Peptides against a protein of PDB entry 6J07. Designs and how they scored, part 24

Target 1, 107 residues: chain A of PDB entry 6J07
Amino acid sequence: GQRGWFCGSVSQDLRQFWVAEGGTISDPRAADFLFSCDASHPDTLRIYQSLDYIEDNATVFHAYYLSAVANAKIKNSVALGHFILPPACLQKEIRRKIGSFIWEQDQ

## One batch from the design tools (peptide; made by RFdiffusion4, then SolubleMPNN)

Design b1_p12_5_s2 (from b1_p12_5, 4 letters changed)
Fold by OpenDDE base, seed 1:
Structure b1_p12_5_s2 (fold): chain B 107 residues (1-107), chain A 12 residues (1-12)
Amino acid sequence: as target 1 above (107 residues)
Amino acid sequence: LKELREKYLALL
């Protein structure tokens, strides 16, 4: 199964979509996928500060991924890797290399 | 941070 954790910054609609697609909602430690819409939200910051994240055993994704999947004609056309939500301290560097993040372009 | 950067770039 697909176990997901959601930051408080994620809308209830996106959470409901996750469940409708067969996912379940879990605490961060048990979750396979961590979703957030705000790298500065206290919930997300606690993830970044966690031992699992520091040891590179966790990844935070922007929840806009779920919206992209919902609107895609081909399910496999949306790459999860393009929706990694890095800590704020890395975002400027990444934007200089690859441009604005996908969620910033379509919002 | 270096490893996180590499992780992100590797998935693009």
Scores: peptide ipSAE 0.151, ipTM 0.763, DockQ to the pose 0.153
Fold by OpenDDE base, seed 4:
Structure b1_p12_5_s2 (fold): chain B 107 residues (1-107), chain A 12 residues (1-12)
Amino acid sequence: as target 1 above (107 residues)
Amino acid sequence: LKELREKYLALL
């Protein structure tokens, strides 16, 4: 199965959707997917500071991905790569290159 | 950070 970790910034609804789709919830070290809705949340910051993340062995995704999947007509039509949640220090630079993040567009 | 940036852009 797919193991996911969730920042405290992620709603219970999105967590429940993950589980309903067959995912399990684990600690960050065991998780295959890390979800957050806030790059500045203390939980997420701890991920960014972790050795696994620094060594590029982990990626944080914005949990809005799960919402997009839930609402998608085709399950595999949502690209996970578009939902990478970079540290706050990189976001401005990335926005200059690609524009606003997907999770920001629907706000 | 450079690698992370490239990783993000490569996945788009």
Scores: peptide ipSAE 0.153, ipTM 0.766, DockQ to the pose 0.153
Fold by OpenDDE base, seed 3:
Structure b1_p12_5_s2 (fold): chain B 107 residues (1-107), chain A 12 residues (1-12)
Amino acid sequence: as target 1 above (107 residues)
Amino acid sequence: LKELREKYLALL
């Protein structure tokens, strides 16, 4: 199974979807995937401040990825890489280069 | 931050 950690900013529905798809929920250190909906949430900020993250041993993904997977026709059609949630200090620069994040786009 | 930025862009 896949182990995931969830920021408090992530809805219970998305957490339940993760579990329904075979995932388990764990603490950040044991998790294979870290999900958040808010780069400024205290839970997420603690991740960004952790040694694992600073040493590039962890990546935070926007939990909207799970919603996208749930709604996708092809399960492999959703690229996880498009859902990396960078710290707030990098987001403006990234938007200048590639445009708004996928979770910010109108559907 | 530079490494993280490059990691993000490389995965897009």
Scores: peptide ipSAE 0.153, ipTM 0.766, DockQ to the pose 0.157
Fold by OpenDDE base, seed 5:
Structure b1_p12_5_s2 (fold): chain B 107 residues (1-107), chain A 12 residues (1-12)
Amino acid sequence: as target 1 above (107 residues)
Amino acid sequence: LKELREKYLALL
């Protein structure tokens, strides 16, 4: 199934879109996808500190991915991998190598 | 942190 967890930083609109697309909302431990709009939000920080994340069994994605999917004209044209949300301590280094994150470019 | 960094860089 398509089970997702959402940080409190994610709007209800994006959550509703997830459900409308067939997803369900669960706790982080049961979720297959973890969505956040803020790597520094307490909810997200708890994910980064969890055993699942530390043991490389979890990945956090920026919820803007859902907005991109909702507005996409071509099915599967949005690459989930481009929306990986790393901890804040790694973001500057990543930006130097790859450039600004997609969710930052549109703003 | 180093291992985490390597993971993310590999995924990008």
Scores: peptide ipSAE 0.153, ipTM 0.763, DockQ to the pose 0.169

Design b1_p12_5_s3 (from b1_p12_5, 5 letters changed)
Fold by OpenDDE base, seed 5:
Formats: sequence, structure tokens, C-alpha cells
Structure b1_p12_5_s3 (fold): chain B 107 residues (1-107), chain A 12 residues (1-12)
Amino acid sequence: as target 1 above (107 residues)
Amino acid sequence: MKELREKYLSLL
């Protein structure tokens, strides 16, 4: 399915795009995809602290993915994997390995 | 933390 949860940091425009593309909005436990624009936002932090996340059953993605999809000319040309949003405490180490995150490059 | 780090690095 295409059930998504959205952190409060995500704009209504991106939420509306998700719905327009056939997605539904749900609570985190029911969601297939978790979107956030801020790893330090309280909503996102609650995800990172949840049992689902701790037990490796959840992944948070940066909502900029949706913006990239909306602006892409070729469907499926945007790799979701590039938009994994790790907890803030891991981001520096990840940047040292792969460079700046995509959402940091475009924003 | 190590497990979480490995998860994300493996997905990238």
C-alpha cells in the first residue's frame, strides 16, 4: 500500500502531493512510509524512539523526496534510498562517508 | 547505535 505518516515539519503541499498520487495519511504504526523534514523535530524524534524503529521495522525518509518526485520528468528516476533520514546523531558520520545529503544540496 | 548506523550505511 501507500500509507504515509508525516512529521509536522512537512508542508501541506507535499502532503497534498502524496494524496494526489494515491497515497493516504495514517498514524506512524500503520504507515508504510514515514516522512520528515527535520530529524530533530519532536514528531520525528518520537519515531526514532518507537519500538518499531528500534526493532528495525521502520525507516524515516526526508520529505524532499516527494518534491523531487513531483518535479521529475521520468517516473521512478528518483531513488528513495538517497532520502533516508537518519537520526541527527548519525548524520555527521554519514556525511563523512557519502557527502552532504541531497536535501542539503538543493535547499 | 552501532546497529542503527550499520542499517543506514547499508541502505545508502
Scores: peptide ipSAE 0.174, ipTM 0.768, DockQ to the pose 0.168
Fold by OpenDDE base, seed 1:
Structure b1_p12_5_s3 (fold): chain B 107 residues (1-107), chain A 12 residues (1-12)
Amino acid sequence: as target 1 above (107 residues)
Amino acid sequence: MKELREKYLSLL
């Protein structure tokens, strides 16, 4: 399915794009995709602290993914995996291994 | 923490 949850840090424009592309908006427990623009936002922190996330049954994606999809010339050219938004405690280590995140480069 | 790290690195 295309059920998505959105952190308060995500703009209304990106939410509207999600719906326009056939997605629906739901609570985080029912959502298939979790979107955020801020790992430190209280909404996102509650996700990271949730049992679903701790048990590796949830993943948070940076909402810039939706912007990238909107601007892509070829569908499926944007890899969702490149937009996983890690908790703040892991970001520095990950940057040392893979470089800056996509959303930090283009946005 | 290790499990989360592996999750992110495997998907990127």
Scores: peptide ipSAE 0.169, ipTM 0.768, DockQ to the pose 0.160
Fold by OpenDDE base, seed 2:
Structure b1_p12_5_s3 (fold): chain B 107 residues (1-107), chain A 12 residues (1-12)
Amino acid sequence: as target 1 above (107 residues)
Amino acid sequence: MKELREKYLSLL
């Protein structure tokens, strides 16, 4: 599906891009994709605390994915998997193993 | 927490 939920940390421009590309905006329970720019934002924290997330039925993605898609020269060249946004408590450990997140890298 | 950690490490 193309239903997305957006944390308050996500700009209106990125939300508008989602809609312009054919997406719709919904509540987290109905959404196919959950977007955030801040793992510590209250909206995102509520997702991490939800039953759907705890039971591994939900994944939060960094909204920078949408910016990357908007600027991509080749269709489907942006991998959504690189934009998984983990809870803050795991980020340091993940960085030690994988390196800096893509949204933190200089381009 | 271990399960969640593995989820993200395996998908990145």
Scores: peptide ipSAE 0.175, ipTM 0.771, DockQ to the pose 0.169
Fold by OpenDDE base, seed 4:
Structure b1_p12_5_s3 (fold): chain B 107 residues (1-107), chain A 12 residues (1-12)
Amino acid sequence: as target 1 above (107 residues)
Amino acid sequence: MKELREKYLSLL
């Protein structure tokens, strides 16, 4: 199984999808995957400030990944790497390199 | 910060 942590910014629907797909929900230190919909949410900020994150032992993903997976025709057609949610302070710089984030395009 | 940027870009 896969252990996931969810920021308070993530809807219950997405959390339920995670569980329905066989995932479990855990605290951030035990989680294999960290999901958030808001890099500025206090929950997510605490992750960015954590030693695990600073030492590159953790990655925050935008929970829109789960929506993309749910709607994908092919199960493994959605690349998780495209859904990395960087801290807000880095987002402008990253957008200059790659363009808008995927979760921003469908809004 | 540099490492984080590289991490993101490398995973794309």
Scores: peptide ipSAE 0.172, ipTM 0.773, DockQ to the pose 0.156

Design b1_p12_5_s4 (from b1_p12_5 with E2K E7K K11L)
Fold by OpenDDE base, seed 3:
Structure b1_p12_5_s4 (fold): chain B 107 residues (1-107), chain A 12 residues (1-12)
Amino acid sequence: as target 1 above (107 residues)
Amino acid sequence: LKELREKYLELL
């Protein structure tokens, strides 16, 4: 199965999509996937401060990934790696190298 | 954070 944790910044619609696709919702430590829409949200900040994250055993993904999957013409064409949500302190540097994040485009 | 930075770039 696929267990996911969701930051409070993630809409109920995206959570419902996750469950509809066969996912379950769990606490961060049990989750296989961590989703957030806001790197500065207190829930997400707690993830960044956790030992699992500091030890590189956890990754936070932007929940827009789920929207992209839902709307994708070709299944499996959406790369999860493109939706890694890094801490705020890294975002400017990353944008300088690769441009705006996918979830920031068309805004 | 350097390790996290590299992880992000490698997974793109």
Scores: peptide ipSAE 0.122, ipTM 0.747, DockQ to the pose 0.156
Fold by OpenDDE base, seed 2:
Structure b1_p12_5_s4 (fold): chain B 107 residues (1-107), chain A 12 residues (1-12)
Amino acid sequence: as target 1 above (107 residues)
Amino acid sequence: LKELREKYLELL
C-alpha cells in the first residue's frame, strides 16, 4: 500500500480522501509520500531539516495534488512532479523559471 | 539545494 505523512496544515478532507483511495497514514520516516500545504509550517520545516531530506531521500508534495486527483476526469492525468513543495528559500527561484505553482493559481 | 532544484525541474 501507499503510506503518507501529513503536515498539520493539511485538511482532514484531504487526509480522508487519501485513505478512501487506499492510502494509509504514517510517520514521516515510514511514509512513501509527504504532504503539506505550508512550507513554513513547523511540521514541514522538521522534514526539510531531517537527514532523509538533506540526503535527497525524501520529497515533500503540496497536498493540493490530492484535490487535483479528486477532480480529474482522466485517471493518471495529474502529474505528481508538478506538486513538489520546495523549501521557502527555493520557491522564488523556481517561480522565475516555471511560473507560479499550481496550488497558487486559484488564489 | 541545487540537487533539489534540478530534481524539481526534471519532474516537470
Scores: peptide ipSAE 0.122, ipTM 0.747, DockQ to the pose 0.151
Fold by OpenDDE base, seed 5:
Structure b1_p12_5_s4 (fold): chain B 107 residues (1-107), chain A 12 residues (1-12)
Amino acid sequence: as target 1 above (107 residues)
Amino acid sequence: LKELREKYLELL
């Protein structure tokens, strides 16, 4: 199944796309996928502080993934792993290793 | 944080 939670930073259009693709919207505890556009948004910060996340049972993805999928000729050509949205405290170090995040490049 | 960082890199 595709149960997703969305940070308030995610546009309604992306949420609608998720639903149109067969997804449902749920609370973070029930969600299979957590989407955000802002690692510093209070909603996302609560996820990072949650027990599920701390115990490595949750992953936050940048919602730009959905936009990329929507625009892709082949949907599975978009790698979800490239859209992991880490906490702000890790982003600088990650950028030094892999470069700018995809959502930063295509803004 | 180290574990999270490693997980992130592994998924790329």
Scores: peptide ipSAE 0.120, ipTM 0.745, DockQ to the pose 0.155
Fold by OpenDDE base, seed 1:
Structure b1_p12_5_s4 (fold): chain B 107 residues (1-107), chain A 12 residues (1-12)
Amino acid sequence: as target 1 above (107 residues)
Amino acid sequence: LKELREKYLELL
């Protein structure tokens, strides 16, 4: 499906883009995609603390993915996997191996 | 945390 949950850190513009592209907005339990712009936001932290996330049945993506899709010239050229937003405790380690996250490069 | 790390790397 194309049901999405949005952290309060995500702008209304990005939410509107999601809906314009055929998505719907739901609670995190029913959502197929979880979007956030801030791993430290209380909404996102509640996701990280949930059983679904702890049991590896949920993934949080940085909402900048939607901006990248909107700006892409080639359809399907944006890889969702590059926009996984991990908890803060893992981010430093990931940056050492892969480099800065895509959303950080454009900030 | 190990599972989350592996999940991230697998999707890159």
Scores: peptide ipSAE 0.121, ipTM 0.745, DockQ to the pose 0.153

Design b1_p12_6_s1 (from b1_p12_6, 5 letters changed)
Fold by OpenDDE base, seed 5:
Structure b1_p12_6_s1 (fold): chain B 107 residues (1-107), chain A 12 residues (1-12)
Amino acid sequence: as target 1 above (107 residues)
Amino acid sequence: SPALERGWKLVE
């Protein structure tokens, strides 16, 4: 099974979907995937400040990925790489270069 | 990144 950590910014519905699909919920240290809806949330900031993240051994994804998967006709059609959630300090520059993030387009 | 490389196997 795959283990996921969820920032407090993530709704219970998305957490329930993860579990319904066979995932389990764990602390960040044990998690295979880290989900957040807010790069500025204290929970997410703690991840960005962790040694695992600083050493590039962790990745934070926007939890909207789970919503996209839930609504996709073909599960494999949703690319996880498009949902990488970078620190807030980098987002403005990224938007300037490649446009708005997917989770912002659908909101 | 490790998580990106592994992907979400639950939907694969």
Scores: peptide ipSAE 0.042, ipTM 0.669, DockQ to the pose 0.060
Fold by OpenDDE base, seed 2:
Formats: structure tokens, sequence, C-alpha cells
Structure b1_p12_6_s1 (fold): chain B 107 residues (1-107), chain A 12 residues (1-12)
């Protein structure tokens, strides 16, 4: 199934879209997808500190992905890989090397 | 989305 965990930083509208698309909401341990809008939010920080994440068995995605899917003419045109949300301590260097994150760009 | 159907977290 499509089990998703949501940081408190994610709006109810995006959560509702997830459910409308057939997803369910679960705790991080059971979730297949982890969504956040804020790498510095305490909920997300706890994910980064988890054993699953440290061992590279988990990835956090920016919930803006769901907004992009909701507004896309072709759903499969939105690449989930563009929405990987790394810890805040890594973001500055990433921006320097590959540019601003997609959720930071003007539409 | 096809990505939503796969899952991106390995559950131990």
Amino acid sequence: as target 1 above (107 residues)
Amino acid sequence: SPALERGWKLVE
C-alpha cells in the first residue's frame, strides 16, 4: 500500500490529497514515504536521528512534491527524486553545487 | 504517480 508519514510542518490540504489519491497515514516506522516541509522541524529531526535514516534505509521528501503532482497535467512528469529533503546542515553545500531546491523556486 | 505506488523506505 501507500503508507505515508507527515511532519507537523505539512498542511492538512496536502495530507488530504495524499488520502484522496489512495494513501494512508501512519507512524514513521510503518510508513513507506516520509514527507516534510521543514528539515529543521523537530518531527523531521527525529527522523534524521533514527537508525533507519542513519543506515540509509529511509529518505525524507519535501511535501511540495504532492502539490506538484496535484497541479501537474501529467502526474508521472513529476520526479520524486527532485524532492529529497536533506538535513539542514547539508543544504548550503548542496545549493552551492547543484543550485536551489525545486521547492524554493518561483513557479 | 508511479512513485507513490512503490515506497521509498526500507522497513527492517
Scores: peptide ipSAE 0.040, ipTM 0.648, DockQ to the pose 0.045
Fold by OpenDDE base, seed 3:
Structure b1_p12_6_s1 (fold): chain B 107 residues (1-107), chain A 12 residues (1-12)
Amino acid sequence: as target 1 above (107 residues)
Amino acid sequence: SPALERGWKLVE
């Protein structure tokens, strides 16, 4: 599907791009994709605390993915898996293993 | 994006 939920931390520009690309906006329960720009935002925290997420039936992605798609010379070159946004408690461990997240890197 | 065809959250 193409239904997306957006944390309040996500700009309207990115939301509009999602819609322009054929996506629709939905509540978390109906969404196929969950986008956030802040793992500590209350909206995102509610996702992490949800039964769906705890049972590994949901994944949160950093909305910077949409910006990367918009700017990509080759659209298929952007890997969604590189934009998984884990809870804050896990981010430090991930940075130690694979380096800084894409959305944290200077452009 | 082709990723839109998938779905990364299981919905009841």
Scores: peptide ipSAE 0.042, ipTM 0.650, DockQ to the pose 0.044
Fold by OpenDDE base, seed 4:
Structure b1_p12_6_s1 (fold): chain B 107 residues (1-107), chain A 12 residues (1-12)
Amino acid sequence: as target 1 above (107 residues)
Amino acid sequence: SPALERGWKLVE
């Protein structure tokens, strides 16, 4: 199934797209996917502080992934792995090693 | 999207 949790930072449009594509919206405990647009949002911070996340059993994805999917000419061409949203404290180091995040780039 | 059919959060 496609059960997703959404941080309050995610627009209603993206939530609606998720549902339109066959997804459902659930609480973090039941969700298979965790989406956020802001690593500093209280909702997302609570995820980062959760035991599931700390034990590496959960990953937060930037909801811009959904925008990329919506705009993709080839539906399967967008890699979810490119949209991992790490805690703010780790982003600088990740940018150093990998480069700027895709959601930070001009479209 | 096939990616949406997967589960990325591990649950007990």
Scores: peptide ipSAE 0.037, ipTM 0.634, DockQ to the pose 0.045

Design b1_p12_6_s2 (from b1_p12_6, 5 letters changed)
Fold by OpenDDE base, seed 4:
Structure b1_p12_6_s2 (fold): chain B 107 residues (1-107), chain A 12 residues (1-12)
Amino acid sequence: as target 1 above (107 residues)
Amino acid sequence: SPWLERGWKLVQ
């Protein structure tokens, strides 16, 4: 699908890019993709606390992915999996094992 | 493009 939910932390520019590329914006229940720029934002926290997320049926992605796609010469060369946005409580451990997140490197 | 990938919220 191409239905996306956006945390309030995501800029209108990125939302508009999503729509311009053929996506639609929906509530979290109907969304196939969940985008956020802030793991500590109340909107994102509600996702992390949802049954779908707790049962591992949902993944939140950092909206910087959309910026990367917009700037890429080949749009499908950007891997969505590199932009998984985990809860803040897990980020330190992930950085220790995997390294800094892509969105942190460029901002 | 994210549209080329399957949705990563699997409700069903």
Scores: peptide ipSAE 0.045, ipTM 0.659, DockQ to the pose 0.048
Fold by OpenDDE base, seed 3:
Structure b1_p12_6_s2 (fold): chain B 107 residues (1-107), chain A 12 residues (1-12)
Amino acid sequence: as target 1 above (107 residues)
Amino acid sequence: SPWLERGWKLVQ
């Protein structure tokens, strides 16, 4: 099983999908995966301020990854690396160089 | 399976 932490910004549906696929939900210290839908949410900000994150021992992923997996014809074709959720202060520069994030493209 | 991937914290 995989242990995941979820920001309060993540819908219950996505959390339920995680569990249905064999995941468990834990606190961020015990989690292997950290999911959020909002880099500015207080829960996510606490992650960015944590020692694990500051010391580059943690990464936050956008929970839209789970939605993409759920809807993909080939689930293994969805790369987790495309869903890294950086702090808000870095997002503008990333958009300038790479373009809009994948979770923003359908909006 | 997406769960075959290891989280960043596990890789450390």
Scores: peptide ipSAE 0.042, ipTM 0.659, DockQ to the pose 0.047
Fold by OpenDDE base, seed 2:
Structure b1_p12_6_s2 (fold): chain B 107 residues (1-107), chain A 12 residues (1-12)
Amino acid sequence: as target 1 above (107 residues)
Amino acid sequence: SPWLERGWKLVQ
């Protein structure tokens, strides 16, 4: 699918890139992709609290993925899996085990 | 883009 939901923390530029690449914007329930730039944003928190997320039927991705794709020489070389955005309460532990997230390294 | 072809939320 090509439907994406965007947290309010995501810039309009990244949303526009998504649409320019053929994506559409939808509500979380209809979306195929969930994008956020802030795990602590109320919009994203509502996703983490949803039944779909709790039951592991949804994943939130950091919208920096879209920026990485936009700037990549080979767009399909950017791995979406590197941009999984877990709840804030888990990030410290994850960072301790696997290091800083990609979006933190480039900023 | 190829990345738009996948329904990540749906397949997880």
Scores: peptide ipSAE 0.044, ipTM 0.663, DockQ to the pose 0.046; fails the geometry check
Fold by OpenDDE base, seed 1:
Structure b1_p12_6_s2 (fold): chain B 107 residues (1-107), chain A 12 residues (1-12)
Amino acid sequence: as target 1 above (107 residues)
Amino acid sequence: SPWLERGWKLVQ
């Protein structure tokens, strides 16, 4: 399904876009997708500390994905995998390997 | 829609 959980760091506009595109909003346990704009936000930290995440059964995505989809000429041209939001402790190493994250470039 | 019919957690 298209059930999404949203960190408090995500704007109401992006949440509304999700719903307008056919998504629903749920708690993280029921959610199929987890969205956040801040890896250090308490809501997101609780996800990273959850058993599902620790066992690699969950992934957090940066909500800028939704903005990118909204602005794209072809909606399926935006790859969800480019918007994986890792814990803050890993981001420095990732930037050294592959460069800045997309949301840091465009926002 | 631009996202998967089945949720990411189900695919993983």
Scores: peptide ipSAE 0.042, ipTM 0.659, DockQ to the pose 0.047

Design b1_p12_6_s3 (from b1_p12_6, 4 letters changed)
Fold by OpenDDE base, seed 2:
Structure b1_p12_6_s3 (fold): chain B 107 residues (1-107), chain A 12 residues (1-12)
Amino acid sequence: as target 1 above (107 residues)
Amino acid sequence: SPWLERGWKLVE
């Protein structure tokens, strides 16, 4: 399905795009996709602390994915997997090994 | 739709 939860850090424009593309907005418990623009936002932190996330049954994606999809005429392809948003405590080490995240490059 | 048909959060 296309049920999405959105952290308060996500703009209304991106939420509207989600709905325009056929998605619905739900609470985290019912959501199929979890979107955030800030790993340090209290809403997102609650996700990271949830049992579903700790047990690897949930993934948070950076909402910039939606912006990238909206502008796909400029980008050849947009893979959701490239927009996984890990907890802030892990990001520094990930950047050291893999490099800057896509949303950091294009913003 | 640009989204995957199956969700990324597993709920049993």
Scores: peptide ipSAE 0.045, ipTM 0.653, DockQ to the pose 0.043
Fold by OpenDDE base, seed 1:
Structure b1_p12_6_s3 (fold): chain B 107 residues (1-107), chain A 12 residues (1-12)
Amino acid sequence: as target 1 above (107 residues)
Amino acid sequence: SPWLERGWKLVE
């Protein structure tokens, strides 16, 4: 399905784009996709602390994915996997290994 | 649509 949960850090414009493209907005338990713009936001932290996330049954994506899709010439050219938003405690190590995140480069 | 037919949580 196309049910999405949104952290409070995500703008209303991006939420509206999600709905315009056929998505619906739901609570985290019912959601198929979890979007956030801030790994340190309390809403996102609650996701990271959830049993589903701890057991690796959930993934948080940076909402900039939606902006990238909106601006892409070919919508399917944007890979969702490039927008995985890990907990803040892991981001420094990831940057050392693979470089800056896409949302840090383009925003 | 640019997203999966099945939710990410269902795929994992």
Scores: peptide ipSAE 0.038, ipTM 0.647, DockQ to the pose 0.047
Fold by OpenDDE base, seed 5:
Structure b1_p12_6_s3 (fold): chain B 107 residues (1-107), chain A 12 residues (1-12)
Amino acid sequence: as target 1 above (107 residues)
Amino acid sequence: SPWLERGWKLVE
């Protein structure tokens, strides 16, 4: 699939990049990918509260992934798994065990 | 791009 949903926290530039790369923008129900820049944004919170997410059928990714791809010479070198955006309530524990998220680091 | 070749949300 090539359909993406974007939280309001995601810049228009990243949305435009998604479309330029062949993606389309849709509502969360139709989307194949869910992008956000803020786990605490109301739009993202609604995703976390959705049945799809609660039933573990959805994953939210930090939109910085798109920026990383845009700037990478080899696009497939950017691992989407590094950009999983969990609910804020889980992030502190994750940082403790795994370290700071990639979008929190100087690139 | 690799992301366009797959889906990460399962639609029932």
Scores: peptide ipSAE 0.046, ipTM 0.653, DockQ to the pose 0.044
Fold by OpenDDE base, seed 3:
Structure b1_p12_6_s3 (fold): chain B 107 residues (1-107), chain A 12 residues (1-12)
Amino acid sequence: as target 1 above (107 residues)
Amino acid sequence: SPWLERGWKLVE
């Protein structure tokens, strides 16, 4: 599908890009993709607390993925898997093993 | 579009 949910932390520009690329915006229950820019945002926390997420039926992605796609010469070269946004409690451990997240590297 | 071929949230 092409239905996406967006945390309040995601800019309107990124939401507009999603729609421009053929996506639609929906509530989390109907969404196929979940985007956020802040794992600590209340909207995202509600996702992490949902049964769908707890039962591993949902994944949250950092919305910076959309920015990367928008700016890439080859859109298919941007791997969605690099933009998995885990809960804040797991991020420190991931950084220790893999390094900074891709959305943090340009800061 | 890179996301049009699949979904990443399972919905019954």
Scores: peptide ipSAE 0.046, ipTM 0.652, DockQ to the pose 0.043

